# Ledger of designs, part 10: peptides against a protein of PDB entry 7QUU

Target 1, 43 residues: chain A of PDB entry 7QUU
Amino acid sequence: DAVEPSVEKEYKKIISFRDTVFEGKHQQFLVPNNVRLKFLRDR

## One batch from the design tools (peptide; aimed at target 1 E10 V21 D42 R43)

Design b2_p16_1 (made by RFdiffusion4)
Pose (drawn by RFdiffusion4):
Structure b2_p16_1 (pose): chain A 43 residues (1-43), chain P 16 residues (1-16)
Amino acid sequence: as target 1 above (43 residues)
Amino acid sequence: HKEFFEELVEYLEEEK
């Protein structure tokens, strides 16, 4: 499953979701310091 | 990609 057909569909949905949280204004999720580093460092 | 995203969502739920 290294690169499926799913990849771009997964990206559009995840990228937009992650990018909102990268601003930390996500309606469902307010993200502090530790979460900020987790997101950026891992991915 | 999907499994990593699900792990991040679970982590956010725990942090919330």

Design b2_p16_1_s1 (made by RFdiffusion4, then SolubleMPNN; from b2_p16_1, 8 letters changed)
Fold by OpenDDE base, seed 5:
Structure b2_p16_1_s1 (fold): chain B 43 residues (1-43), chain A 16 residues (1-16)
Amino acid sequence: as target 1 above (43 residues)
Amino acid sequence: IKKKFEEEIEYLKKVK
């Protein structure tokens, strides 16, 4: 049960994008992991 | 599926 390497790369990009967008300006928008996981599953 | 995905996302957050 390994996550496909393509899907893992997309998750790394989404985490990196989050960290870059939230670096210093938006710690107040901690999207709960559950809401983010829902958003990624509804697409 | 959901639990393993949450565990993988948590792992990917710790490896930075």
Scores: peptide ipSAE 0.031, ipTM 0.433, DockQ to the pose 0.053
OpenDDE base, seeds 1, 2, 3, 4: peptide ipSAE 0.030, 0.030, 0.030, 0.021; ipTM 0.471, 0.464, 0.444, 0.394

Design b2_p16_1_s2 (made by RFdiffusion4, then SolubleMPNN; from b2_p16_1, 8 letters changed)
Fold by OpenDDE base, seed 5:
Structure b2_p16_1_s2 (fold): chain B 43 residues (1-43), chain A 16 residues (1-16)
Amino acid sequence: as target 1 above (43 residues)
Amino acid sequence: LRKKFEEELRYLEEVK
């Protein structure tokens, strides 16, 4: 299934945000699966 | 929806 280029760009931003915020901190923020979905619903 | 989104994110993480 091909992800639409607009949706793929948004997921890449979420991954990049995660990496930038959490890879530098050695804190495994177990972001509950519910919090990841809230960010996408407000758009 | 949630499970599909988590699977798509995992795929995008592996291809990065």
Scores: peptide ipSAE 0.057, ipTM 0.553, DockQ to the pose 0.050
OpenDDE base, seeds 1, 2, 3, 4: peptide ipSAE 0.052, 0.039, 0.053, 0.052; ipTM 0.571, 0.531, 0.563, 0.571; seed 1 fails the geometry check

Design b2_p16_1_s3 (made by RFdiffusion4, then SolubleMPNN; from b2_p16_1, 9 letters changed)
Fold by OpenDDE base, seed 4:
Structure b2_p16_1_s3 (fold): chain B 43 residues (1-43), chain A 16 residues (1-16)
Amino acid sequence: as target 1 above (43 residues)
Amino acid sequence: IREKFEEEILYLKEVS
């Protein structure tokens, strides 16, 4: 089953966030509203 | 919400 483009976009944001957090950039960066994982609020 | 997010981050760490 092809992952819906909307879901794929949110997964890419999670991966990007993960990489940023684990690369030791533990700076409290305000995640821009466009990068916010909106789907996590609906689950 | 936070716990589900942490679980998703861990899952994506294992599969990528």
Scores: peptide ipSAE 0.029, ipTM 0.500, DockQ to the pose 0.044
OpenDDE base, seeds 1, 2, 3, 5: peptide ipSAE 0.028, 0.028, 0.026, 0.023; ipTM 0.480, 0.481, 0.470, 0.419

Design b2_p16_1_s4 (made by RFdiffusion4, then SolubleMPNN; from b2_p16_1, 7 letters changed)
Fold by OpenDDE base, seed 2:
Structure b2_p16_1_s4 (fold): chain B 43 residues (1-43), chain A 16 residues (1-16)
Amino acid sequence: as target 1 above (43 residues)
Amino acid sequence: LREKFEEERKYLEEVK
């Protein structure tokens, strides 16, 4: 079961995004809170 | 999608 390196890279980005949202460190991404919540809810 | 994401997170935490 080799996760394609493209898919692993996308999951690492999503995890880093989630951790940074939860840690409140996401001041660097001007993503509106509504778009963040939609992205986390649609998955 | 959420379960697959949590499984992949666990795998990525074990590989760090």
Scores: peptide ipSAE 0.036, ipTM 0.534, DockQ to the pose 0.043
OpenDDE base, seeds 1, 3, 4, 5: peptide ipSAE 0.033, 0.036, 0.032, 0.033; ipTM 0.462, 0.527, 0.483, 0.483

Design b2_p16_2 (made by RFdiffusion4)
Pose (drawn by RFdiffusion4):
Structure b2_p16_2 (pose): chain A 43 residues (1-43), chain P 16 residues (1-16)
Amino acid sequence: as target 1 above (43 residues)
Amino acid sequence: EEEEFLEKFEEFEEEL
């Protein structure tokens, strides 16, 4: 499953979701310091 | 809320 057909579909849904959290204005999730580093450093 | 976000984040990593 290294690169499926799923990839771009996964990216569009996820990248938009993760980018909103990157701003930290996510309606469902307010992200502080530790969460900021977790997102950026891992991915 | 933070725990839920981390769980979803780990699921995204597994999918990718």

Design b2_p16_2_s1 (made by RFdiffusion4, then SolubleMPNN; from b2_p16_2, 9 letters changed)
Fold by OpenDDE base, seed 1:
Structure b2_p16_2_s1 (fold): chain B 43 residues (1-43), chain A 16 residues (1-16)
Amino acid sequence: as target 1 above (43 residues)
Amino acid sequence: SIEELLKLFEEERKRL
């Protein structure tokens, strides 16, 4: 199914955030547990 | 900044 361009844009922001925070480049920052969503770690 | 990314993420998460 074609994801609507608006939803794809929102998803890309979430993925970009994940990659920036969790790929080790920013381990010095305490990410709050409420922001550490499980589904972002599993994708 | 990382704080801006955190804020952006929290805003987008509330829209999904």
Scores: peptide ipSAE 0.068, ipTM 0.610, DockQ to the pose 0.303
OpenDDE base, seeds 2, 3, 4, 5: peptide ipSAE 0.046, 0.052, 0.051, 0.042; ipTM 0.581, 0.546, 0.567, 0.537; seed 4 fails the geometry check

Design b2_p16_2_s2 (made by RFdiffusion4, then SolubleMPNN; from b2_p16_2, 10 letters changed)
Fold by OpenDDE base, seed 3:
Structure b2_p16_2_s2 (fold): chain B 43 residues (1-43), chain A 16 residues (1-16)
Amino acid sequence: as target 1 above (43 residues)
Amino acid sequence: KIEELLKLYEEELKKL
């Protein structure tokens, strides 16, 4: 299933934020296609 | 868990 371009954009922001703020403190995680964050459900 | 980590990052993104 193709992730909607709007949802993919917000996932890229979360990943970029993780990489910038949590450098090396947290393992790389794949965002599951079925995980709707609350801010993505409210749009 | 991945979902708990995603919630934490969602909360931190709201503070920026």
Scores: peptide ipSAE 0.036, ipTM 0.481, DockQ to the pose 0.108
OpenDDE base, seeds 1, 2, 4, 5: peptide ipSAE 0.035, 0.034, 0.032, 0.031; ipTM 0.475, 0.455, 0.448, 0.446

Design b2_p16_2_s3 (made by RFdiffusion4, then SolubleMPNN; from b2_p16_2, 10 letters changed)
Fold by OpenDDE base, seed 5:
Parts: sequence; structure tokens; C-alpha cells
Structure b2_p16_2_s3 (fold): chain B 43 residues (1-43), chain A 16 residues (1-16)
Amino acid sequence: as target 1 above (43 residues)
Amino acid sequence: SIEELLKLYEEEKKRL
């Protein structure tokens, strides 16, 4: 399924910020990008 | 911080 451009944009911000905040501190949670995008859309 | 991540998440959620 195509993710809406709005949802993809907001997801990219959240992921970029997470990666910066947790850089060198924690392993990234192995959640597929499609599942994360769906979760944001469904809320 | 995790609090900043949560704020970002809640702000972006309000725009969807």
C-alpha cells in the first residue's frame, strides 16, 4: 500500500530525531518502516 | 532526550 506523503514526511522526522537522540546509547528497535508508517497513520 | 522524542511524536501526530 502507498503511504500518504504527509505520513511519510512526519515519519522521517521522528526517525531522524530518534537516531540523533539515541546515537551511541541504544540499539535501534528492529521495527519495519512500513509497520511504523501504518502506526502513525492509524493514530 | 526521550521526552523530546515524545513531544515530537505528539506534535507530528496532531498534524496527521
Scores: peptide ipSAE 0.047, ipTM 0.577, DockQ to the pose 0.215
OpenDDE base, seeds 1, 2, 3, 4: peptide ipSAE 0.043, 0.035, 0.039, 0.035; ipTM 0.556, 0.504, 0.541, 0.518

Design b2_p16_2_s4 (made by RFdiffusion4, then SolubleMPNN; from b2_p16_2, 8 letters changed)
Fold by OpenDDE base, seed 2:
Structure b2_p16_2_s4 (fold): chain B 43 residues (1-43), chain A 16 residues (1-16)
Amino acid sequence: as target 1 above (43 residues)
Amino acid sequence: SIKELLEKFEEEKKRL
């Protein structure tokens, strides 16, 4: 089944948020190391 | 967990 372009966009946002908040790998948002919510990765 | 949810989204991304 073709995934709706809107659904694909929302999945990409969630992944980008994870990379920013947990790993700080996302380039769109510079998250300082002390602000990274690494403790949420195991929840 | 939030982790399991994010892992599911990564699996779906590999199918897109």
Scores: peptide ipSAE 0.031, ipTM 0.510, DockQ to the pose 0.068
OpenDDE base, seeds 1, 3, 4, 5: peptide ipSAE 0.028, 0.028, 0.029, 0.029; ipTM 0.496, 0.503, 0.500, 0.454; seeds 1, 3 fail the geometry check

Design b2_p16_3_s1 (made by RFdiffusion4, then SolubleMPNN; its pose is not in this set)
Fold by OpenDDE base, seed 2:
Structure b2_p16_3_s1 (fold): chain B 43 residues (1-43), chain A 16 residues (1-16)
Amino acid sequence: as target 1 above (43 residues)
Amino acid sequence: SSLEKLLELFDKELEL
């Protein structure tokens, strides 16, 4: 299933922030098309 | 830290 563009954008921001703050502590990965944020689904 | 806890919460809110 395709993720809504709004959800994908917010996911990318979270991952970018995590990867920048915790260099090498968290696995870097691209946003998959099926990834959703649970707290954004009910909006 | 509080920041680490916040990022852990974001990781839990991700659905693959």
Scores: peptide ipSAE 0.053, ipTM 0.563, DockQ to the pose 0.159
OpenDDE base, seeds 1, 3, 4, 5: peptide ipSAE 0.050, 0.051, 0.048, 0.050; ipTM 0.559, 0.553, 0.540, 0.554

Design b2_p16_3_s2 (made by RFdiffusion4, then SolubleMPNN; its pose is not in this set)
Fold by OpenDDE base, seed 2:
Structure b2_p16_3_s2 (fold): chain B 43 residues (1-43), chain A 16 residues (1-16)
Amino acid sequence: as target 1 above (43 residues)
Amino acid sequence: SKLEELEKLFEEDLKL
């Protein structure tokens, strides 16, 4: 399926956020669980 | 959808 470039950019942001919070690939920051899930559901 | 897949990944991460 053709994903719009704008949508693909947002998916990359979500992946980067996940790496930061859970995988430690970036500087980790504490985000409440409800905020993490809201970030995905609102997009 | 890709968003649904990403949501599932976050839900898995929150169970760890």
Scores: peptide ipSAE 0.088, ipTM 0.596, DockQ to the pose 0.048
OpenDDE base, seeds 1, 3, 4, 5: peptide ipSAE 0.087, 0.065, 0.062, 0.067; ipTM 0.594, 0.573, 0.557, 0.579

Design b2_p16_3_s3 (made by RFdiffusion4, then SolubleMPNN; its pose is not in this set)
Fold by OpenDDE base, seed 4:
Structure b2_p16_3_s3 (fold): chain B 43 residues (1-43), chain A 16 residues (1-16)
Amino acid sequence: as target 1 above (43 residues)
Amino acid sequence: SDIEKLLELYEKELEL
């Protein structure tokens, strides 16, 4: 499914935040892209 | 902002 550009932009910000927060952490949170996009749509 | 609210929800979901 095509993701709307606005939703994709917000998604990239969430991922950037996650990557910053978990930088140097041993544990990684693997959230599938479809779940992340659902989170952004259903907020 | 909407992004700040999303980040807050994301922190909550990740139990941060």
Scores: peptide ipSAE 0.031, ipTM 0.493, DockQ to the pose 0.129
OpenDDE base, seeds 1, 2, 3, 5: peptide ipSAE 0.031, 0.030, 0.030, 0.030; ipTM 0.466, 0.457, 0.454, 0.464

Design b2_p16_3_s4 (made by RFdiffusion4, then SolubleMPNN; its pose is not in this set)
Fold by OpenDDE base, seed 1:
Structure b2_p16_3_s4 (fold): chain B 43 residues (1-43), chain A 16 residues (1-16)
Amino acid sequence: as target 1 above (43 residues)
Amino acid sequence: DDIQKLLEKFEEVLKL
């Protein structure tokens, strides 16, 4: 299914945020446990 | 749409 351009844009923000958190640049960012979705770690 | 609802929840976190 073609992801709508709006959904793709928001997905890119989430990926960028993920990468910044994993690079340790946001050691102080309290990512709530309910938003630590496994699929963000697995992609 | 479950994906859209998920993206909205992450958008809220990205605004914090």
Scores: peptide ipSAE 0.056, ipTM 0.529, DockQ to the pose 0.096
OpenDDE base, seeds 2, 3, 4, 5: peptide ipSAE 0.055, 0.048, 0.049, 0.054; ipTM 0.576, 0.535, 0.528, 0.538

Design b2_p16_4 (made by RFdiffusion4)
Pose (drawn by RFdiffusion4):
Structure b2_p16_4 (pose): chain A 43 residues (1-43), chain P 16 residues (1-16)
Amino acid sequence: as target 1 above (43 residues)
Amino acid sequence: HEEEFEEYVEYLEEEK
């Protein structure tokens, strides 16, 4: 499953979701310091 | 990619 057909479909939904959290203004999730680093360093 | 996303969502739920 290294690169499936799913990849771009996964990216568009995840990227947008993650990018909102990268601003930290996510309606469902307010993200502090530790979460900021987790997202950026891992991915 | 999906697995990592699910893990992040679970992590956000824990942090919330």

Design b2_p16_4_s1 (made by RFdiffusion4, then SolubleMPNN; from b2_p16_4, 10 letters changed)
Fold by OpenDDE base, seed 2:
Structure b2_p16_4_s1 (fold): chain B 43 residues (1-43), chain A 16 residues (1-16)
Amino acid sequence: as target 1 above (43 residues)
Amino acid sequence: IRKKFEEELLYLKKVK
């Protein structure tokens, strides 16, 4: 099954967040307060 | 759900 391009874009953000947290880089990801990960509800 | 998500995240890490 091909990963939907929208879902792949969300996963790339989560990987970037994880890698930033593990590297000790406190990049404040300004996650807008309204960015609910929609894919966590549909699977 | 969670396992498939973790597998897809692991795949995307290998392709980058």
Scores: peptide ipSAE 0.040, ipTM 0.493, DockQ to the pose 0.084
OpenDDE base, seeds 1, 3, 4, 5: peptide ipSAE 0.024, 0.037, 0.021, 0.030; ipTM 0.395, 0.470, 0.377, 0.459; seed 5 fails the geometry check

Design b2_p16_4_s2 (made by RFdiffusion4, then SolubleMPNN; from b2_p16_4, 9 letters changed)
Fold by OpenDDE base, seed 4:
Order: C-alpha cells, then structure tokens, then sequence
Structure b2_p16_4_s2 (fold): chain B 43 residues (1-43), chain A 16 residues (1-16)
C-alpha cells in the first residue's frame, strides 16, 4: 500500500527526531525551529 | 515523552 504522503512526512519527522535526540546522529536535517513535533503536544 | 515516541514509531513501522 502506498503510504499516504501525510504519513510519510510524519514518519520522516519522527525518524529525524529519534536520530537527533536519542541516537546523537547529527543528520543535519535542519528541522526548522518551527517544526514543533505536533505529535508530542497532541498526545 | 520517550515512551510515547516509541509507541508512535512502532505504529508507523506497522503502517509502512
């Protein structure tokens, strides 16, 4: 099943957060300071 | 936070 573009975009944000915050992997995805992970607020 | 994050990650792994 083609993962909807919305779900894929959320997945990429979650992986970037994992890598940056938990794995110390500085993948320089400039998470724009405005990309508040909404999932951390809404749950 | 870490637990909720892991739950979301495991959900996304099942949907992908």
Amino acid sequence: as target 1 above (43 residues)
Amino acid sequence: IKEKFNEELEYLKKVK
Scores: peptide ipSAE 0.065, ipTM 0.557, DockQ to the pose 0.041
OpenDDE base, seeds 1, 2, 3, 5: peptide ipSAE 0.062, 0.063, 0.057, 0.038; ipTM 0.543, 0.553, 0.534, 0.471

Design b2_p16_4_s3 (made by RFdiffusion4, then SolubleMPNN; from b2_p16_4, 8 letters changed)
Fold by OpenDDE base, seed 1:
Structure b2_p16_4_s3 (fold): chain B 43 residues (1-43), chain A 16 residues (1-16)
Amino acid sequence: as target 1 above (43 residues)
Amino acid sequence: IRKKFEEELKYLEEVK
């Protein structure tokens, strides 16, 4: 299916969040504001 | 946070 440009943009943010937060590249749970996922906006 | 991330990732992989 043609991935809508909105969904592709959200996927790229999720991958960047994974790499930053879960791959141990940051000793601190500091997600950059540009990588902040929609489900994290309300917290 | 991890569980919600995994759920959102799974949804995006199903829409691809």
Scores: peptide ipSAE 0.077, ipTM 0.603, DockQ to the pose 0.041
OpenDDE base, seeds 2, 3, 4, 5: peptide ipSAE 0.074, 0.075, 0.069, 0.072; ipTM 0.597, 0.591, 0.586, 0.593

Design b2_p16_4_s4 (made by RFdiffusion4, then SolubleMPNN; from b2_p16_4, 9 letters changed)
Fold by OpenDDE base, seed 4:
Structure b2_p16_4_s4 (fold): chain B 43 residues (1-43), chain A 16 residues (1-16)
Amino acid sequence: as target 1 above (43 residues)
Amino acid sequence: LRKKFEEEILYLEKVK
């Protein structure tokens, strides 16, 4: 099944957020409160 | 993509 371009764009944002959070575990970057994974609440 | 994402969210939940 081809992943819709909209859904692929969301997954890319979440992978990028993961990489930022994982890098931010090595550098004490406070995850901005605005990067709440809202998609975990709406499905 | 979805499976790799689901596996990764599950990993991040285990490491909290």
Scores: peptide ipSAE 0.037, ipTM 0.514, DockQ to the pose 0.054
OpenDDE base, seeds 1, 2, 3, 5: peptide ipSAE 0.033, 0.028, 0.030, 0.026; ipTM 0.522, 0.486, 0.503, 0.449

Design b2_p16_5 (made by RFdiffusion4)
Pose (drawn by RFdiffusion4):
Structure b2_p16_5 (pose): chain A 43 residues (1-43), chain P 16 residues (1-16)
Amino acid sequence: as target 1 above (43 residues)
Amino acid sequence: SDEEWFEEMIEYLKEE
């Protein structure tokens, strides 16, 4: 499963979701310091 | 996978 057909479909949904959290204004999730680093460093 | 990583990040957000 190294690169499936799923990849771009996964990216558009994940990226947009993640990018909102990267601003930290996510309606469902308010993200502080530790979460910020977790998102950025891992991915 | 990218999906599994995303689901783990949702779980991590719920824990925080």

Design b2_p16_5_s1 (made by RFdiffusion4, then SolubleMPNN; from b2_p16_5, 8 letters changed)
Fold by OpenDDE base, seed 3:
Structure b2_p16_5_s1 (fold): chain B 43 residues (1-43), chain A 16 residues (1-16)
Amino acid sequence: as target 1 above (43 residues)
Amino acid sequence: SLREEFEEELLYLKKA
């Protein structure tokens, strides 16, 4: 079934959060560089 | 799908 728009927004938030914290992508808030996982950032 | 991508990300975050 189709994903509800509200649920879709939450899915995108989690993906963006992961990218921000672990890979330094699509940053939505300040995260120190030393907190990011370097091996993922280099992917 | 977007749902599958989300579930994979949650699995990753849980293990991290």
Scores: peptide ipSAE 0.029, ipTM 0.486, DockQ to the pose 0.134
OpenDDE base, seeds 1, 2, 4, 5: peptide ipSAE 0.027, 0.026, 0.028, 0.029; ipTM 0.452, 0.456, 0.480, 0.484

Design b2_p16_5_s2 (made by RFdiffusion4, then SolubleMPNN; from b2_p16_5, 8 letters changed)
Fold by OpenDDE base, seed 3:
Structure b2_p16_5_s2 (fold): chain B 43 residues (1-43), chain A 16 residues (1-16)
Amino acid sequence: as target 1 above (43 residues)
Amino acid sequence: SLREEFEEELKYLEEV
């Protein structure tokens, strides 16, 4: 299945964000369980 | 696929 270009951009942003956080380029913050990106896995 | 890579990534973020 072809990923829609809009969805592809969202995926790339989240992957890049993770890398940046784990490289220490962003401050680690606790994300509450109810704010977790679970809705993105349902796509 | 890019979706599978993203889903694996979200799984990792939830385990941290």
Scores: peptide ipSAE 0.060, ipTM 0.595, DockQ to the pose 0.080
OpenDDE base, seeds 1, 2, 4, 5: peptide ipSAE 0.055, 0.046, 0.047, 0.048; ipTM 0.590, 0.548, 0.559, 0.578

Design b2_p16_5_s4 (made by RFdiffusion4, then SolubleMPNN; from b2_p16_5, 7 letters changed)
Fold by OpenDDE base, seed 5:
Structure b2_p16_5_s4 (fold): chain B 43 residues (1-43), chain A 16 residues (1-16)
Amino acid sequence: as target 1 above (43 residues)
Amino acid sequence: SLREEFEKELEYLKKE
């Protein structure tokens, strides 16, 4: 399915965020649950 | 698709 370039950019940010914060695929940092959910709501 | 990958990631993040 065709995704607009602006939407594609935001999808990639969310995927990268999970990999960094939760899975340790990148350098991890501790983020409180409320801050994590705020990031998802504001994007 | 990229959308399906995003939706799975979003579901995971909401369960935290």
Scores: peptide ipSAE 0.055, ipTM 0.581, DockQ to the pose 0.068
OpenDDE base, seeds 1, 2, 3, 4: peptide ipSAE 0.051, 0.051, 0.049, 0.041; ipTM 0.574, 0.565, 0.563, 0.523

Design b2_p16_6 (made by RFdiffusion4)
Pose (drawn by RFdiffusion4):
Structure b2_p16_6 (pose): chain A 43 residues (1-43), chain P 16 residues (1-16)
Amino acid sequence: as target 1 above (43 residues)
Amino acid sequence: EEEHLELLKELLEEAE
């Protein structure tokens, strides 16, 4: 499953979700310091 | 990377 047909479809939904959390203004999720680094360092 | 992608998918499903 290294690069499926799913990839772009997964990217568009996740990238937008993640990018909102990268601003930390996510309606469902308010993200502090540790979460900020987790997102950025891992991915 | 794979574990982080799974975490993002789980958080997205919870947000829906």

Design b2_p16_6_s1 (made by RFdiffusion4, then SolubleMPNN; from b2_p16_6, 5 letters changed)
Fold by OpenDDE base, seed 2:
Structure b2_p16_6_s1 (fold): chain B 43 residues (1-43), chain A 16 residues (1-16)
Amino acid sequence: as target 1 above (43 residues)
Amino acid sequence: VKEFLEELKKLLEEAE
């Protein structure tokens, strides 16, 4: 089964957010609107 | 749900 390109793109944003938090570059543990998974609301 | 969890597992493996 092929991964939906939209889901892969949203997942890569979560990883980038996680890495930014661990690097101490992000002061908030709140997921920004640009990394919110939209597909989790519809499934 | 099952297909969604399989998709997430694949994305995790690609991100390690």
Scores: peptide ipSAE 0.076, ipTM 0.577, DockQ to the pose 0.067
OpenDDE base, seeds 1, 3, 4, 5: peptide ipSAE 0.055, 0.070, 0.069, 0.069; ipTM 0.571, 0.573, 0.569, 0.574; seeds 3, 4, 5 fail the geometry check

Design b2_p16_6_s2 (made by RFdiffusion4, then SolubleMPNN; from b2_p16_6, 6 letters changed)
Fold by OpenDDE base, seed 2:
Structure b2_p16_6_s2 (fold): chain B 43 residues (1-43), chain A 16 residues (1-16)
Amino acid sequence: as target 1 above (43 residues)
Amino acid sequence: VEKFLEELKKLLEESE
């Protein structure tokens, strides 16, 4: 299935956030505003 | 917390 380039960019942000949390760089499960996913709100 | 992160990691790896 062709993932829209916008959705792929949002997934890459989720992955980057995940990795940062696992590396202990985030003390809180607060998604930074730059990592905020828009497509998850409309479904 | 750690268990929830591991579950999220797994779901994201399965979606790639």
Scores: peptide ipSAE 0.077, ipTM 0.603, DockQ to the pose 0.044
OpenDDE base, seeds 1, 3, 4, 5: peptide ipSAE 0.076, 0.075, 0.070, 0.071; ipTM 0.597, 0.593, 0.591, 0.590

Design b2_p16_6_s3 (made by RFdiffusion4, then SolubleMPNN; from b2_p16_6, 7 letters changed)
Fold by OpenDDE base, seed 3:
Structure b2_p16_6_s3 (fold): chain B 43 residues (1-43), chain A 16 residues (1-16)
Amino acid sequence: as target 1 above (43 residues)
Amino acid sequence: IKKSLEELKKLLEESE
């Protein structure tokens, strides 16, 4: 399925944010999918 | 908005 370029752009921002927040901590923070989806809904 | 959230959910599940 082709993902819209706008959706892919927002996905890349979320992954970059996740990686930046957790890069310093060497801990696989299991951010629950519900928390990630809430952040997307509030934008 | 709803369709884009489901697509982002799918991409998130594929990245885990």
Scores: peptide ipSAE 0.074, ipTM 0.545, DockQ to the pose 0.077
OpenDDE base, seeds 1, 2, 4, 5: peptide ipSAE 0.068, 0.069, 0.072, 0.075; ipTM 0.576, 0.579, 0.584, 0.550; seed 5 fails the geometry check

Design b2_p16_6_s4 (made by RFdiffusion4, then SolubleMPNN; from b2_p16_6, 6 letters changed)
Fold by OpenDDE base, seed 2:
Structure b2_p16_6_s4 (fold): chain B 43 residues (1-43), chain A 16 residues (1-16)
Amino acid sequence: as target 1 above (43 residues)
Amino acid sequence: EKKFLEELKKLLEESE
């Protein structure tokens, strides 16, 4: 299944956020502004 | 919403 380029970009942000949290770079589950998902509002 | 969450779960599983 071809993932839409927009979905893949937001997925990469989720992974980057996850990895940053697990690396201890984020003490709180605060989604940084650069990792903010747009799809969660429209679908 | 549900289809997006299912696709997201699949992508998370494929990335582990």
Scores: peptide ipSAE 0.052, ipTM 0.549, DockQ to the pose 0.100
OpenDDE base, seeds 1, 3, 4, 5: peptide ipSAE 0.037, 0.045, 0.052, 0.055; ipTM 0.512, 0.547, 0.559, 0.556; seeds 1, 3, 5 fail the geometry check

Design b2_p16_7 (made by RFdiffusion4)
Pose (drawn by RFdiffusion4):
Structure b2_p16_7 (pose): chain A 43 residues (1-43), chain P 16 residues (1-16)
Amino acid sequence: as target 1 above (43 residues)
Amino acid sequence: AKEERELFEEYLELLK
């Protein structure tokens, strides 16, 4: 499953979701310091 | 793709 047909579909939905949280203004999720680093360092 | 899904799920769990 190294690169499926799913990839771009997964990216568009995950990227947008993640990018909102990268602003930390996500309606469902308010993200502090530790979460910021977790998102950025891992991915 | 599998590893990316697992990491995303771990993020959703961290957010909860």

Design b2_p16_7_s1 (made by RFdiffusion4, then SolubleMPNN; from b2_p16_7, 6 letters changed)
Fold by OpenDDE base, seed 1:
Structure b2_p16_7_s1 (fold): chain B 43 residues (1-43), chain A 16 residues (1-16)
Amino acid sequence: as target 1 above (43 residues)
Amino acid sequence: IEEERKKFLEELELLK
């Protein structure tokens, strides 16, 4: 199993979270602590 | 917390 880079796994979680937030499926706009992206803090 | 949430949503919108 190709260990996808930790960054790519994080990115996939963000896109999934984005899609869920923008589809209105997240009634709670609370960014889950597990979706707190290191790279959004590194910009 | 709310400002960090706003920035996070803005960054998510740029990833569309």
Scores: peptide ipSAE 0.027, ipTM 0.464, DockQ to the pose 0.048
OpenDDE base, seeds 2, 3, 4, 5: peptide ipSAE 0.024, 0.022, 0.024, 0.025; ipTM 0.433, 0.415, 0.447, 0.420; seed 3 fails the geometry check

Design b2_p16_7_s2 (made by RFdiffusion4, then SolubleMPNN; from b2_p16_7, 9 letters changed)
Fold by OpenDDE base, seed 5:
Structure b2_p16_7_s2 (fold): chain B 43 residues (1-43), chain A 16 residues (1-16)
Amino acid sequence: as target 1 above (43 residues)
Amino acid sequence: IEELRKKILEEIELLK
């Protein structure tokens, strides 16, 4: 099944957020505002 | 998506 291009773009943002969070394990969370997943805030 | 969100939140909680 081909992942829809919209869903793939959301996954790429989640992976970038993950990697930034994990690289940031020793630095204050400078998660760039463009990588802030809105759906993490909506619950 | 929801399962990956859950895993990332669990991993963030383990980092606090």
Scores: peptide ipSAE 0.021, ipTM 0.387, DockQ to the pose 0.057
OpenDDE base, seeds 1, 2, 3, 4: peptide ipSAE 0.021, 0.020, 0.020, 0.020; ipTM 0.334, 0.415, 0.407, 0.435

